# Ledger of designs, part 23: peptides against a protein of PDB entry 7MKK

Target 1, 71 residues: chain A of PDB entry 7MKK
Amino acid sequence: SMKEKVKAKLVEIRKFVPFIRRVRIDFQDTLSKVQGHRLDALVNLLDREDVSMSSLNKIEVIIDKLRTRFN

## One batch from the design tools (peptide; aimed at target 1 K58 F70)

Design b2_p23_1_s1 (made by RFdiffusion4, then SolubleMPNN; from b2_p23_1, 9 letters changed)
Fold by OpenDDE base, seed 2:
Structure b2_p23_1_s1 (fold): chain B 71 residues (1-71), chain A 23 residues (1-23)
Amino acid sequence: as target 1 above (71 residues)
Amino acid sequence: SDLEELTELLDELMEEEKEEEEK
């Protein structure tokens, strides 16, 4: 079902939460206050169980860009 | 810059979530 697909996607995306947290901390001097706040919000969003597939797909793109920018 | 693009994507994401909550 679509609901099961969302749950599976969320589990996969959550594997990157430690990475996002590391980016937030390790590059705090490079990030603006706004950018840091957005990353905090992203982590908080991933703690939720009601994130849509559309949002999860966008988050995946964001994570890919983070991985490219912050090795 | 790449950082600016990332910020824009994050902003779009937060706006999308806000719209979803308003439904």
Scores: peptide ipSAE 0.289, ipTM 0.731, DockQ to the pose 0.835
OpenDDE base, seeds 1, 3, 4, 5: peptide ipSAE 0.222, 0.285, 0.219, 0.287; ipTM 0.660, 0.730, 0.659, 0.730

Design b2_p23_1_s2 (made by RFdiffusion4, then SolubleMPNN; from b2_p23_1, 8 letters changed)
Fold by OpenDDE base, seed 3:
Structure b2_p23_1_s2 (fold): chain B 71 residues (1-71), chain A 23 residues (1-23)
Amino acid sequence: as target 1 above (71 residues)
Amino acid sequence: SSLEELQKLLDELMEEVEKEEEE
């Protein structure tokens, strides 16, 4: 089901939560308070089960790009 | 890569987060 697919996608994306947290901390002095807060919100968003597959796919792509450039 | 590129990607992430939070 679509619900199961979303759940599976969330499991995959959640693997990058530690990375997101690291980015949040490493760039804390560069990011605005709003940006930092929104990164925290991203982590919180990934704890939800009602995120659309479309958004999850986009988030995953962006995270992959971040990983490539951050490392 | 440049810090600017990283910031751009972060902004893209933020846009998606905000969209989902608004929904």
Scores: peptide ipSAE 0.160, ipTM 0.686, DockQ to the pose 0.323
OpenDDE base, seeds 1, 2, 4, 5: peptide ipSAE 0.146, 0.159, 0.156, 0.157; ipTM 0.619, 0.685, 0.683, 0.683

Design b2_p23_1_s3 (made by RFdiffusion4, then SolubleMPNN; from b2_p23_1, 8 letters changed)
Fold by OpenDDE base, seed 2:
Structure b2_p23_1_s3 (fold): chain B 71 residues (1-71), chain A 23 residues (1-23)
Amino acid sequence: as target 1 above (71 residues)
Amino acid sequence: SEIEELTKELEELMEEVRKEEEE
């Protein structure tokens, strides 16, 4: 079901939460407060269980961009 | 900068999430 697919996608994306936290810390001195808050909000969003597949797909693209530019 | 552009994309995403919650 779509619900099961969403849960599976969320589990896979959550594997990158430690990476997102690391980006937030490593760029803390470069980021503005609002930019840092956006990364924190991304982590908080991934703690939720009610995120749509559309949003999860967009999050995955953003994480891929972060991965190519950080480590 | 590249990081600035990425965080702007995050802002847009969070707005989309908010809109979905209001539907």
Scores: peptide ipSAE 0.276, ipTM 0.770, DockQ to the pose 0.730
OpenDDE base, seeds 1, 3, 4, 5: peptide ipSAE 0.267, 0.204, 0.275, 0.273; ipTM 0.765, 0.693, 0.769, 0.770

Design b2_p23_1_s4 (made by RFdiffusion4, then SolubleMPNN; from b2_p23_1, 9 letters changed)
Fold by OpenDDE base, seed 2:
Structure b2_p23_1_s4 (fold): chain B 71 residues (1-71), chain A 23 residues (1-23)
Amino acid sequence: as target 1 above (71 residues)
Amino acid sequence: DEIEELTKELDELMEEVEEEEKK
């Protein structure tokens, strides 16, 4: 079902939560306060169970950009 | 720059999530 697909996607995206937290901490002096807050918000969003597939797909693109920028 | 673009995309994502919560 679509619900099962969303759950599976969420599990895969959550594997990057430690990476997002690492970016926030390791680059805290490079990021603005707002940018750091946005990364915290992204992590908090991934703690939710009601994230849509649309949002999860956008999050995946964002994570790929983070990986390119911050290794 | 790339960080500014990423920040914009994060803002757009948060707006989408807020709009979805209103439905």
Scores: peptide ipSAE 0.297, ipTM 0.764, DockQ to the pose 0.713
OpenDDE base, seeds 1, 3, 4, 5: peptide ipSAE 0.292, 0.295, 0.292, 0.295; ipTM 0.762, 0.764, 0.761, 0.764; seed 1 fails the geometry check

Design b2_p23_2 (made by RFdiffusion4)
Pose (drawn by RFdiffusion4):
Formats: sequence, structure tokens, C-alpha cells
Structure b2_p23_2 (pose): chain A 71 residues (1-71), chain P 23 residues (1-23)
Amino acid sequence: as target 1 above (71 residues)
Amino acid sequence: SEFEEELEELDEELEELLEEEEE
């Protein structure tokens, strides 16, 4: 059943791509280079679909962790 | 600062995520 379980989560989670993109640009002045890079690669990854469930769970947390460190 | 430490922790988690996606 997991096959699809992914697609669903990716769909809901992709609503944060603009939010992450905003965080990256507004605070390019606040964060490191390696934080800028990993935030981009995060966007690039959420744009694919060969994405593991194990990595989406890590993404949901990494998002909860920037809905509160910024915003 | 505490905020910088929190961002370093977040960066580590992003690094772990990207290592897993390379596998």
C-alpha cells in the first residue's frame, strides 16, 4: 500500500516549496552558504518523484524546523 | 548564538537527508 502512500505525502508537502524558496531568499543574508545549498537541493529533490518515504518523513521534520526557526 | 546553533542542527539533518537520497 505504500506505493501510493508516498504520492500523497509529496503532494501535501510540495505546498511548502514556495515557503522554503522564500526562506532561502529573504534570509540569504542570515544563513550560511552550505545552508543555502542544502535548501536548494531540498527544493530540487521535492521536485522529483523517486522520493523515499523515509526521506519525506525527514522532510516534514526539517520543515517543522523552519516554520519555527524563521516565520 | 542559540539561533546559529539551531541552524547548524537543521543543516546536519539536511546533510543526512541528502546522503540518504544519494544512496

Design b2_p23_2_s1 (made by RFdiffusion4, then SolubleMPNN; from b2_p23_2, 7 letters changed)
Fold by OpenDDE base, seed 3:
Structure b2_p23_2_s1 (fold): chain B 71 residues (1-71), chain A 23 residues (1-23)
Amino acid sequence: as target 1 above (71 residues)
Amino acid sequence: SEDEKELEELTELLDELLEEEKK
């Protein structure tokens, strides 16, 4: 079901929360305030239980791009 | 939500940054 797929996707995406937090901290002095705030917002969004599949798919793209940019 | 809007902007920003890195 879609509900099961959402839960599975959320579990997989949440595995990257430590990475996102690390990027936020390691590059705190390099990132602009707005960029830092966006990373904080990303982590906050992943703390929610009601994130849609559409949002999770977008988040996955963002994480992939973060991984590309920050290794 | 506000967070969703910011994530959308982040995606756009990262796209621009990645394109710049390819120059």
Scores: peptide ipSAE 0.109, ipTM 0.630, DockQ to the pose 0.054
OpenDDE base, seeds 1, 2, 4, 5: peptide ipSAE 0.099, 0.094, 0.098, 0.101; ipTM 0.629, 0.641, 0.635, 0.631; seed 5 fails the geometry check

Design b2_p23_2_s2 (made by RFdiffusion4, then SolubleMPNN; from b2_p23_2, 6 letters changed)
Fold by OpenDDE base, seed 2:
Structure b2_p23_2_s2 (fold): chain B 71 residues (1-71), chain A 23 residues (1-23)
Amino acid sequence: as target 1 above (71 residues)
Amino acid sequence: SEEEKELEELTEELDELLEEEKK
């Protein structure tokens, strides 16, 4: 079902939460409060169970861009 | 730095998504 697909996608994306946290910490001294808040909000969003597939797909693109540009 | 600029652009894209989720 679509619900099961969403759950599976969420599980896969959650694997990158430690990476997102690492980006936030590595650049903490240079990030603005707004930028840091956005990264925190991304992590918090991924803790939810009601994120749409559309949003998850967009998040995946954002994470891929982060992975390409940040170690 | 270039990294800071890139992070700003990416977090701006994220901000648009977060606004959508708040609706």
Scores: peptide ipSAE 0.161, ipTM 0.725, DockQ to the pose 0.669
OpenDDE base, seeds 1, 3, 4, 5: peptide ipSAE 0.142, 0.139, 0.134, 0.141; ipTM 0.680, 0.677, 0.685, 0.681

Design b2_p23_2_s3 (made by RFdiffusion4, then SolubleMPNN; from b2_p23_2, 7 letters changed)
Fold by OpenDDE base, seed 2:
Structure b2_p23_2_s3 (fold): chain B 71 residues (1-71), chain A 23 residues (1-23)
Amino acid sequence: as target 1 above (71 residues)
Amino acid sequence: SRDEEELEELNKELDELLKEEEK
């Protein structure tokens, strides 16, 4: 079901939470306050259980860009 | 520069995502 697909995607995306936290900390002196806040908000969003598939797909793209730029 | 443009695009995508989830 779509619900099961969303849950599976959320589990996979959550595997990158430690990476996002590392980017936030390792580059804290380089990132602006706004950029840091955006990353914190992204982590907080992934703690929710009601994130849509559309949002999860966007987050996946964002994480890929973060990986390219910061790791 | 290309790097600056890529960062701006990333920030834009983050902002759009966060605004959508606030609704």
Scores: peptide ipSAE 0.231, ipTM 0.753, DockQ to the pose 0.669
OpenDDE base, seeds 1, 3, 4, 5: peptide ipSAE 0.179, 0.177, 0.230, 0.175; ipTM 0.702, 0.701, 0.753, 0.698

Design b2_p23_2_s4 (made by RFdiffusion4, then SolubleMPNN; from b2_p23_2, 6 letters changed)
Fold by OpenDDE base, seed 2:
Structure b2_p23_2_s4 (fold): chain B 71 residues (1-71), chain A 23 residues (1-23)
Amino acid sequence: as target 1 above (71 residues)
Amino acid sequence: SEDEKELEELTEELDELLEEEKK
């Protein structure tokens, strides 16, 4: 079912939460408040279970871009 | 730096998504 697919996608994306937190910390001194808040909000969003597949796919693209550009 | 500029662009892209999920 689509619900099960969403759950599976969430599990995969949540594996990158530590990475997102690391980016947040590594750039904490240079990030604006709004930029930091956006990263925090992304982590919080991934704690939810009612995120659409469309949104999860977009999040994955964003995370891939982060992974490409930040270590 | 380039990293700062790229991070800004990516967080701006994220902002649209966050607004979509905002309830």
Scores: peptide ipSAE 0.172, ipTM 0.733, DockQ to the pose 0.603
OpenDDE base, seeds 1, 3, 4, 5: peptide ipSAE 0.132, 0.138, 0.132, 0.140; ipTM 0.681, 0.678, 0.681, 0.683; seed 5 fails the geometry check

Design b2_p23_3 (made by RFdiffusion4)
Pose (drawn by RFdiffusion4):
Structure b2_p23_3 (pose): chain A 71 residues (1-71), chain P 23 residues (1-23)
Amino acid sequence: as target 1 above (71 residues)
Amino acid sequence: EEEEEIDEMLDELLEELDELPVY
């Protein structure tokens, strides 16, 4: 059943791509280069679909971690 | 290999965000 289980979570979690993109731009002045890079690669990854469930779970947390370190 | 590289990058990003102050 997991096959789909992914698609669903990627759909819901792609609503944050604009939020991430905003974080990366507004605070390019506050964060490191390696933080800027990994935040981009995060966007580039959320744009694919060969995305593991195990990584989407890691990404939901990563995102909860920036809804509260910023914003 | 690609999936491992992606997991390692996500784990490093999580560590960086845990160490980051609040804004």

Design b2_p23_3_s1 (made by RFdiffusion4, then SolubleMPNN; from b2_p23_3, 9 letters changed)
Fold by OpenDDE base, seed 4:
Structure b2_p23_3_s1 (fold): chain B 71 residues (1-71), chain A 23 residues (1-23)
Amino acid sequence: as target 1 above (71 residues)
Amino acid sequence: SEEEKINEELDELEKELDSLPKF
């Protein structure tokens, strides 16, 4: 079911939360205020259980872009 | 809706990341 797929995707995406937190802090001086806020909001979103597949797919793309630019 | 607002913010973040240099 879609519910099961969302749950599985959420588990996989959550593995990158520590990475996102590190980017947010380590590059705080390079990121704009709004970019920092959006990263914080993204991490907070991943704490929820009601995230849609649409949102998770967008987050996956964001993580891929972060991994390309940040170590 | 809340989901639409969330997705809009995610889309903006994704767009902004394309302008950042590689570190």
Scores: peptide ipSAE 0.652, ipTM 0.901, DockQ to the pose 0.919
OpenDDE base, seeds 1, 2, 3, 5: peptide ipSAE 0.651, 0.652, 0.643, 0.645; ipTM 0.901, 0.901, 0.899, 0.899

Design b2_p23_3_s2 (made by RFdiffusion4, then SolubleMPNN; from b2_p23_3, 8 letters changed)
Fold by OpenDDE base, seed 5:
Structure b2_p23_3_s2 (fold): chain B 71 residues (1-71), chain A 23 residues (1-23)
Amino acid sequence: as target 1 above (71 residues)
Amino acid sequence: SKEEEIERELDELLEMLDSLPVF
């Protein structure tokens, strides 16, 4: 079911939460206040369980972009 | 809706990242 697929996707994406937190902290001085706040919001979003598959797919793209730019 | 707001926030994040330099 879609519900089960969302659950599985969340499990995989949440593995990158520590990475996102590290990006936020390691580049805090480089990022603007707004940019830092957006990353904080992303982490908070991943704590939710009412996120659609569409949103999760976008988050995967975001994580890929972070990985290419921040290791 | 909440979902639409989430999608907008994610789009803004994507735009932000595309504009950032590579570190």
Scores: peptide ipSAE 0.577, ipTM 0.876, DockQ to the pose 0.883
OpenDDE base, seeds 1, 2, 3, 4: peptide ipSAE 0.574, 0.570, 0.576, 0.571; ipTM 0.879, 0.875, 0.878, 0.877

Design b2_p23_3_s3 (made by RFdiffusion4, then SolubleMPNN; from b2_p23_3, 8 letters changed)
Fold by OpenDDE base, seed 2:
Structure b2_p23_3_s3 (fold): chain B 71 residues (1-71), chain A 23 residues (1-23)
Amino acid sequence: as target 1 above (71 residues)
Amino acid sequence: SKEEEVEKMLDELLEMLDSLPVF
């Protein structure tokens, strides 16, 4: 079901929460307060269970973009 | 709606990452 697909994808994406937190800290001095807040909001979003597949797909793209630049 | 708000936030993040040289 779509519900199970969403749940499974959410579990996989949540594995990158520590990574996102590290990015937030590592780039803290190069990000504006607003930009940093957006990363915080992303982490908070991933604590929720009611995330749509559309959102999860975008989050996957976001994580991929972060991974290409994160050292 | 709540979902629309989330989508807008994610769109802003994507835009941010495309515009920042750091990302």
Scores: peptide ipSAE 0.643, ipTM 0.893, DockQ to the pose 0.676
OpenDDE base, seeds 1, 3, 4, 5: peptide ipSAE 0.643, 0.641, 0.640, 0.642; ipTM 0.893, 0.890, 0.894, 0.891; seed 1 fails the geometry check

Design b2_p23_3_s4 (made by RFdiffusion4, then SolubleMPNN; from b2_p23_3, 10 letters changed)
Fold by OpenDDE base, seed 1:
Structure b2_p23_3_s4 (fold): chain B 71 residues (1-71), chain A 23 residues (1-23)
Amino acid sequence: as target 1 above (71 residues)
Amino acid sequence: SEEKKVEEELDELLKMLDELPKF
């Protein structure tokens, strides 16, 4: 079902939460306040269970971009 | 809607990441 697909996608995306947190901390002095806030908001969003598939697909793109910009 | 707001925030984050240099 779509519901189960969303849950499975969320589980996979959550594997990158430690990476996002690491980026936030390691580059805290380089990131602006708003940039840091955006990353914090992303982590907080991934704590939710009511994220849509559309949002999860965008988050996947975001993670790919983070992996490209940050090691 | 909340969903729309989330999508907008994600769009802003995407834009921000395109502006960042590679580290």
Scores: peptide ipSAE 0.638, ipTM 0.899, DockQ to the pose 0.922
OpenDDE base, seeds 2, 3, 4, 5: peptide ipSAE 0.636, 0.636, 0.633, 0.636; ipTM 0.899, 0.899, 0.897, 0.899

Design b2_p23_4 (made by RFdiffusion4)
Pose (drawn by RFdiffusion4):
Structure b2_p23_4 (pose): chain A 71 residues (1-71), chain P 23 residues (1-23)
Amino acid sequence: as target 1 above (71 residues)
Amino acid sequence: KIPTEEELEELDELLEELEEEEE
């Protein structure tokens, strides 16, 4: 059943791509280069669909961790 | 909000773990 279980989460979880992109730009002045890079690769990844469930769970947390360290 | 250095280090660790998995 997992097969789809992914698609669903990726759909919901893609609503934050703009949020992330905003975090990256507004605070390019606050964060490191390696933080800018990993935030970009995060966007590039969320744009694909060969995305593991084990990584989407890691991404939900990483997103909860920037809904509160910023915003 | 402006994050602290510690908070940015913690976020960076999480992003590094994701990068390692994607490699």

Design b2_p23_4_s1 (made by RFdiffusion4, then SolubleMPNN; from b2_p23_4, 8 letters changed)
Fold by OpenDDE base, seed 1:
Structure b2_p23_4_s1 (fold): chain B 71 residues (1-71), chain A 23 residues (1-23)
Amino acid sequence: as target 1 above (71 residues)
Amino acid sequence: RVPSEEELEELLKELDELEEEEK
């Protein structure tokens, strides 16, 4: 079902939460307050249980870009 | 690697848009 697909996708994306938190901490002195807030918001979004598949796909793209730039 | 300010803003722009969508 679509519901189960969403849950599975969310589980996979949540595996990157530690990475996002690490970026937030390691680059805290480089990031502006608003940039830090944006990363915090991304983590908060992944804590939700009602995120759509569309949103999860967008989040996946964002995480891929983070992985490319923050290495 | 630390991205430039411009690179980071380009990256996080999509996050801003998503945050507003989910708000």
Scores: peptide ipSAE 0.188, ipTM 0.737, DockQ to the pose 0.757
OpenDDE base, seeds 2, 3, 4, 5: peptide ipSAE 0.179, 0.128, 0.173, 0.191; ipTM 0.736, 0.662, 0.730, 0.740; seeds 2, 4, 5 fail the geometry check

Design b2_p23_4_s2 (made by RFdiffusion4, then SolubleMPNN; from b2_p23_4 with D12Q E13K E16D E19M)
Fold by OpenDDE base, seed 3:
Order: structure tokens, then C-alpha cells, then sequence
Structure b2_p23_4_s2 (fold): chain B 71 residues (1-71), chain A 23 residues (1-23)
């Protein structure tokens, strides 16, 4: 079902939460206050159980860009 | 590896779009 796909995607994306937190800390001085706040909000969003598949797909793109740019 | 300003602006745009979708 779509609900099962969402749950599976959320479980996989949550594996990157430690990475996102690390980017936020390691690059704190290079990020603007707004950019830092948005990364904090992204981590907080991933703590929720009611994230849509649309949002999870966007988050995957964001994580891929973070991985490419911040290693 | 330090991201460029352009790369950070692109990331911020994507994050802004995400936050707008969740509001």
C-alpha cells in the first residue's frame, strides 16, 4: 500500500538524520542563520510519523545534494 | 569541501519549498 511505501521510505531517510545533524554542526559557521534553521527544521520534520510521500521524495533530493556538497 | 554560495542558495530553496509543503 501507499502507507507501507511511506513508512519504508521514512525508515530509510531517517538513517541520514545523524549525517544532517553533523552537517549542521560542522558547517555552522558557513551556513546562514536561515540555512541552519532550515536544517534544524528538516531534522525535526523527520521525527514525525505523518510525513507525506511527496515530502519524503523532496527530502531524498535534499539529502543527495547534502551528501554531494558536504561529503 | 566547502559549498559555494550558489549551492547553499539552491539547498535553501529546496528546504523552503519543503517547509512550505508541510505548512
Amino acid sequence: as target 1 above (71 residues)
Amino acid sequence: KIPTEEELEELQKLLDELMEEEE
Scores: peptide ipSAE 0.442, ipTM 0.843, DockQ to the pose 0.832
OpenDDE base, seeds 1, 2, 4, 5: peptide ipSAE 0.436, 0.441, 0.439, 0.438; ipTM 0.840, 0.843, 0.842, 0.842

Design b2_p23_4_s3 (made by RFdiffusion4, then SolubleMPNN; from b2_p23_4, 9 letters changed)
Fold by OpenDDE base, seed 4:
Structure b2_p23_4_s3 (fold): chain B 71 residues (1-71), chain A 23 residues (1-23)
Amino acid sequence: as target 1 above (71 residues)
Amino acid sequence: RVPSDEELEELLKELDELEEEEK
C-alpha cells in the first residue's frame, strides 16, 4: 500500500538526519539566520509522521544536492 | 566543496517551498 511505501521511504530518508544536522552545525558561522532555519525546518519535517510521498521525494532530491555540495 | 552563496540560496529556496507545502 501507499501507506507502507511512505513508512519505508521515511525510514530511509531519516538515515540522513545526522548528516543534515552536521551540515547545520559545521557551517553555522557562515549561514545566515534564515539559512540555518531552513536546515532546521528540514530536520523537523523529517520528525513528522504525516509527510506525503510527494514531499519525501522532494526531500530526497534536496538531500542528494546537499550531499554533493557539502561533506 | 562549500557551495557558493548563490548555489546555497537556490538549494535553500527549495526548502522554503517544501516548508510552505507542508503547512
Scores: peptide ipSAE 0.148, ipTM 0.707, DockQ to the pose 0.763
OpenDDE base, seeds 1, 2, 3, 5: peptide ipSAE 0.147, 0.147, 0.147, 0.150; ipTM 0.709, 0.711, 0.715, 0.711; seeds 2, 5 fail the geometry check

Design b2_p23_4_s4 (made by RFdiffusion4, then SolubleMPNN; from b2_p23_4, 7 letters changed)
Fold by OpenDDE base, seed 3:
Structure b2_p23_4_s4 (fold): chain B 71 residues (1-71), chain A 23 residues (1-23)
Amino acid sequence: as target 1 above (71 residues)
Amino acid sequence: RVPTQEELEELQEELDELMEEEE
């Protein structure tokens, strides 16, 4: 079902939560307060179970950008 | 590598759009 696909994708994306948290800490002095808050909000969003497939697709793109830029 | 401010602004915009979709 669509719900099963969302749940499976959420499980895969959650594997990057430790990485997002690490970026937030390691670049704290480089990030603006707003940018830091948005990364915190992203981590909090990934703790939810009611994230849409659209949002999960956007989050995947965001994580790929994080992995490319924060190395 | 430290991202540029432009790269961080683009990231912020994508995060803003994401947060708006979840409201």
Scores: peptide ipSAE 0.649, ipTM 0.913, DockQ to the pose 0.877
OpenDDE base, seeds 1, 2, 4, 5: peptide ipSAE 0.647, 0.645, 0.647, 0.647; ipTM 0.913, 0.913, 0.913, 0.913

Design b2_p23_5 (made by RFdiffusion4)
Pose (drawn by RFdiffusion4):
Structure b2_p23_5 (pose): chain A 71 residues (1-71), chain P 23 residues (1-23)
Amino acid sequence: as target 1 above (71 residues)
Amino acid sequence: LPTEEELEELDEDLEELEEEVEE
């Protein structure tokens, strides 16, 4: 059943791509280069679909961790 | 604005994600 279980989460979890993108630009002045890079690779990844469930769970938390460190 | 400690924690999480993506 997991096969799909992914697609669903990726759909909901892609609503934050603009949010991340904003965080990266507004605060390019606040964050490191390696933070800028990893935030980009995060966007690039959320744009693919060969994405593991184990990585989406790690993305949900990384997102909860930037809905509160910023915003 | 976020503290330096908070950004270091975010770095750790993003590095773990990158390692998993490379595997």

Design b2_p23_5_s1 (made by RFdiffusion4, then SolubleMPNN; from b2_p23_5, 10 letters changed)
Fold by OpenDDE base, seed 5:
Parts: C-alpha cells; sequence; structure tokens
Structure b2_p23_5_s1 (fold): chain B 71 residues (1-71), chain A 23 residues (1-23)
C-alpha cells in the first residue's frame, strides 16, 4: 500500500538524520542563521510520522545534495 | 565546502519543502 511505501521510505531517510545533525553543527559557522534553522526544521520534520511521499522525495534530493557537498 | 550560492540553492529547496508541509 501507499501507506506502507511511505513508511518504508521514511525509515530509510531517517538513517541520514545523524548525518544532517553533524552537518548542522560542524558547519554552523559556514551556514547562515536561516540556513541552519532550515536544517533544524528538516531534522524536526523527520521526527514526524505523517510526512507525505512528495515531501520525502524532496528530502531525498536535499540529502543527496548535502552528501555531495558536506562530509 | 559549498559556496554561498550553493547554500542558497539548498535553502531554496528547504524552503519549498517547508512550504509544502504547510499546505
Amino acid sequence: as target 1 above (71 residues)
Amino acid sequence: LPSQEELEELQKLLDELMEEEKS
């Protein structure tokens, strides 16, 4: 079902939460305040269970970009 | 490190995400 697909993707995306947190902290001086805030919001969003597939797909793109540019 | 331009692009994506969650 679509519900189960969303849940499965959310589980996979959540594997990157520690990475996102590390980016947020390790590069805090490079990030603007608003950029840092957006990353915080991203992490908070991933704590939710009601994230849509559309949002998860966007998050996947964001994570890919983070992985490309940050350690 | 990404340039500020790249960070702004990233921020745009994050902004779009947050807007989507609001709607």
Scores: peptide ipSAE 0.539, ipTM 0.877, DockQ to the pose 0.833
OpenDDE base, seeds 1, 2, 3, 4: peptide ipSAE 0.537, 0.533, 0.538, 0.536; ipTM 0.877, 0.876, 0.877, 0.877

Design b2_p23_5_s2 (made by RFdiffusion4, then SolubleMPNN; from b2_p23_5, 8 letters changed)
Fold by OpenDDE base, seed 3:
Structure b2_p23_5_s2 (fold): chain B 71 residues (1-71), chain A 23 residues (1-23)
Amino acid sequence: as target 1 above (71 residues)
Amino acid sequence: LPSQEELEELQKELDELEEEVKS
């Protein structure tokens, strides 16, 4: 089911939460306050269980960009 | 390190994500 797919996707994406947190801290001086806040919000979003597949797909793209640019 | 332009692009995508989530 879609619900099961969402849960599986969320589990995979959550593996990158520590990375996102590291980016937020390690590059705090480079990030603007707004940008930092957005990363905080992203982490908080990934704590939720009611995120759509569409949103999770967007998050995956965002994480890929983070990985490319910050690691 | 990413340029500020790249960071702004990232921010834009995160902004769009926020809008999607609350929709």
Scores: peptide ipSAE 0.590, ipTM 0.895, DockQ to the pose 0.882
OpenDDE base, seeds 1, 2, 4, 5: peptide ipSAE 0.586, 0.582, 0.586, 0.589; ipTM 0.894, 0.893, 0.893, 0.895

Design b2_p23_5_s3 (made by RFdiffusion4, then SolubleMPNN; from b2_p23_5 with T3S D11Q D13E E15D E18M)
Fold by OpenDDE base, seed 4:
Structure b2_p23_5_s3 (fold): chain B 71 residues (1-71), chain A 23 residues (1-23)
Amino acid sequence: as target 1 above (71 residues)
Amino acid sequence: LPSEEELEELQEELDELMEEVEE
Protein backbone atom coordinates (compact mmCIF):
# COMPACT_ATOMS: atom_id res chain seq x y z
CA SER B 1 0.00 0.00 0.00
CA MET B 2 0.96 3.66 -0.34
CA LYS B 3 1.03 3.91 3.46
CA GLU B 4 3.58 1.10 3.67
CA LYS B 5 5.69 2.69 0.91
CA VAL B 6 5.68 6.05 2.70
CA LYS B 7 6.75 4.39 5.95
CA ALA B 8 9.60 2.55 4.22
CA LYS B 9 10.85 5.69 2.42
CA LEU B 10 10.69 7.74 5.62
CA VAL B 11 12.85 5.15 7.42
CA GLU B 12 15.46 5.37 4.65
CA ILE B 13 15.47 9.18 4.48
CA ARG B 14 15.83 9.49 8.27
CA LYS B 15 19.23 7.81 7.98
CA PHE B 16 20.49 11.15 6.62
CA VAL B 17 19.25 13.29 9.53
CA PRO B 18 22.65 13.22 11.28
CA PHE B 19 24.28 14.34 8.02
CA ILE B 20 21.84 17.24 7.58
CA ARG B 21 22.49 18.35 11.17
CA ARG B 22 26.24 18.28 10.54
CA VAL B 23 25.90 20.38 7.36
CA ARG B 24 23.82 22.92 9.28
CA ILE B 25 26.51 23.30 11.96
CA ASP B 26 29.73 22.81 9.98
CA PHE B 27 28.73 25.32 7.29
CA GLN B 28 26.90 27.78 9.52
CA ASP B 29 29.27 30.60 8.49
CA THR B 30 28.68 29.87 4.78
CA LEU B 31 24.89 29.54 4.99
CA SER B 32 22.65 32.56 5.39
CA LYS B 33 20.34 32.73 8.41
CA VAL B 34 17.41 31.83 6.16
CA GLN B 35 19.22 28.86 4.62
CA GLY B 36 20.23 27.60 8.07
CA HIS B 37 16.65 27.93 9.26
CA ARG B 38 15.40 25.92 6.27
CA LEU B 39 17.78 23.07 7.12
CA ASP B 40 16.55 23.12 10.73
CA ALA B 41 12.99 22.96 9.44
CA LEU B 42 13.90 20.02 7.18
CA VAL B 43 15.24 18.05 10.16
CA ASN B 44 12.11 18.86 12.18
CA LEU B 45 9.91 17.77 9.26
CA LEU B 46 11.57 14.35 9.22
CA ASP B 47 10.47 13.79 12.85
CA ARG B 48 6.84 13.74 11.67
CA GLU B 49 4.84 10.66 10.67
CA ASP B 50 2.38 12.44 8.35
CA VAL B 51 4.71 13.42 5.48
CA SER B 52 3.34 12.63 2.01
CA MET B 53 5.09 10.56 -0.65
CA SER B 54 5.35 13.71 -2.81
CA SER B 55 7.17 15.55 -0.03
CA LEU B 56 9.45 12.59 0.67
CA ASN B 57 10.44 12.45 -3.01
CA LYS B 58 11.36 16.15 -2.92
CA ILE B 59 13.32 15.62 0.30
CA GLU B 60 15.27 12.81 -1.37
CA VAL B 61 16.30 15.16 -4.21
CA ILE B 62 17.34 17.82 -1.71
CA ILE B 63 19.43 15.34 0.29
CA ASP B 64 21.16 14.17 -2.90
CA LYS B 65 22.16 17.77 -3.65
CA LEU B 66 23.39 18.26 -0.08
CA ARG B 67 25.51 15.10 -0.33
CA THR B 68 27.05 16.29 -3.60
CA ARG B 69 27.86 19.80 -2.36
CA PHE B 70 28.58 19.33 1.38
CA ASN B 71 30.79 16.20 1.69
CA LEU A 1 32.07 24.75 -1.02
CA PRO A 2 28.92 25.35 -3.05
CA SER A 3 28.58 28.57 -5.02
CA GLU A 4 26.14 31.30 -4.02
CA GLU A 5 23.95 30.24 -6.95
CA GLU A 6 23.89 26.62 -5.77
CA LEU A 7 22.95 27.73 -2.25
CA GLU A 8 20.14 29.87 -3.63
CA GLU A 9 18.83 26.93 -5.68
CA LEU A 10 18.91 24.72 -2.59
CA GLN A 11 16.99 27.34 -0.61
CA GLU A 12 14.35 27.61 -3.34
CA GLU A 13 13.81 23.85 -3.29
CA LEU A 14 13.49 23.92 0.49
CA ASP A 15 11.02 26.81 0.22
CA GLU A 16 8.90 24.81 -2.22
CA LEU A 17 9.02 21.77 0.07
CA MET A 18 7.87 23.77 3.10
CA GLU A 19 5.03 25.28 1.09
CA GLU A 20 3.91 21.79 0.01
CA VAL A 21 3.96 20.50 3.61
CA GLU A 22 1.81 23.41 4.76
CA GLU A 23 -0.86 22.59 2.13
Scores: peptide ipSAE 0.568, ipTM 0.885, DockQ to the pose 0.896
OpenDDE base, seeds 1, 2, 3, 5: peptide ipSAE 0.564, 0.563, 0.424, 0.567; ipTM 0.884, 0.883, 0.828, 0.885

Design b2_p23_5_s4 (made by RFdiffusion4, then SolubleMPNN; from b2_p23_5, 9 letters changed)
Fold by OpenDDE base, seed 5:
Structure b2_p23_5_s4 (fold): chain B 71 residues (1-71), chain A 23 residues (1-23)
Amino acid sequence: as target 1 above (71 residues)
Amino acid sequence: LPSQEELDELQELLDELQKEVES
């Protein structure tokens, strides 16, 4: 079901939360205030369980961008 | 280390995500 697929994707994406937090802190001086806030919001969003598949797909793209740029 | 331009592109994706979550 879609519900099960969402849950599975959320579990996989959450594995990158520590990485996102590290990016936020390690590059705080190079991030603008808004950019830092957006990353904080992303981490908070991943703490929720009512995130849509559409949003999770966007988050996956964001994480891929982070991984290629921040290791 | 990503350039500021790359960070701006990242922010754009995050802005789109924020808009989707709020709607």
Scores: peptide ipSAE 0.520, ipTM 0.876, DockQ to the pose 0.821
OpenDDE base, seeds 1, 2, 3, 4: peptide ipSAE 0.513, 0.514, 0.519, 0.506; ipTM 0.873, 0.873, 0.875, 0.871

Design b2_p23_6 (made by RFdiffusion4)
Pose (drawn by RFdiffusion4):
Structure b2_p23_6 (pose): chain A 71 residues (1-71), chain P 23 residues (1-23)
Amino acid sequence: as target 1 above (71 residues)
Amino acid sequence: DEHFEEQDEFLDELDEEIDKIPE
């Protein structure tokens, strides 16, 4: 059943790509280079579909961790 | 499977960097 379980989460979880992209730009003045890079690779990854469920769960948390450290 | 492990390792590193940002 998991096969699809992924697609669903990636769909909902892609609604934050613009949010992340905003965080990266507005606060390029606040955050490190290695934070800028990992935030970009995060966007690049959410753009693929060979994405593990185990990495999407890690991404939901990372996102909850930015909806509250910024915003 | 190696690709999934690389994704997990990268996201663990990203989680560490995100925790350095104050709330």

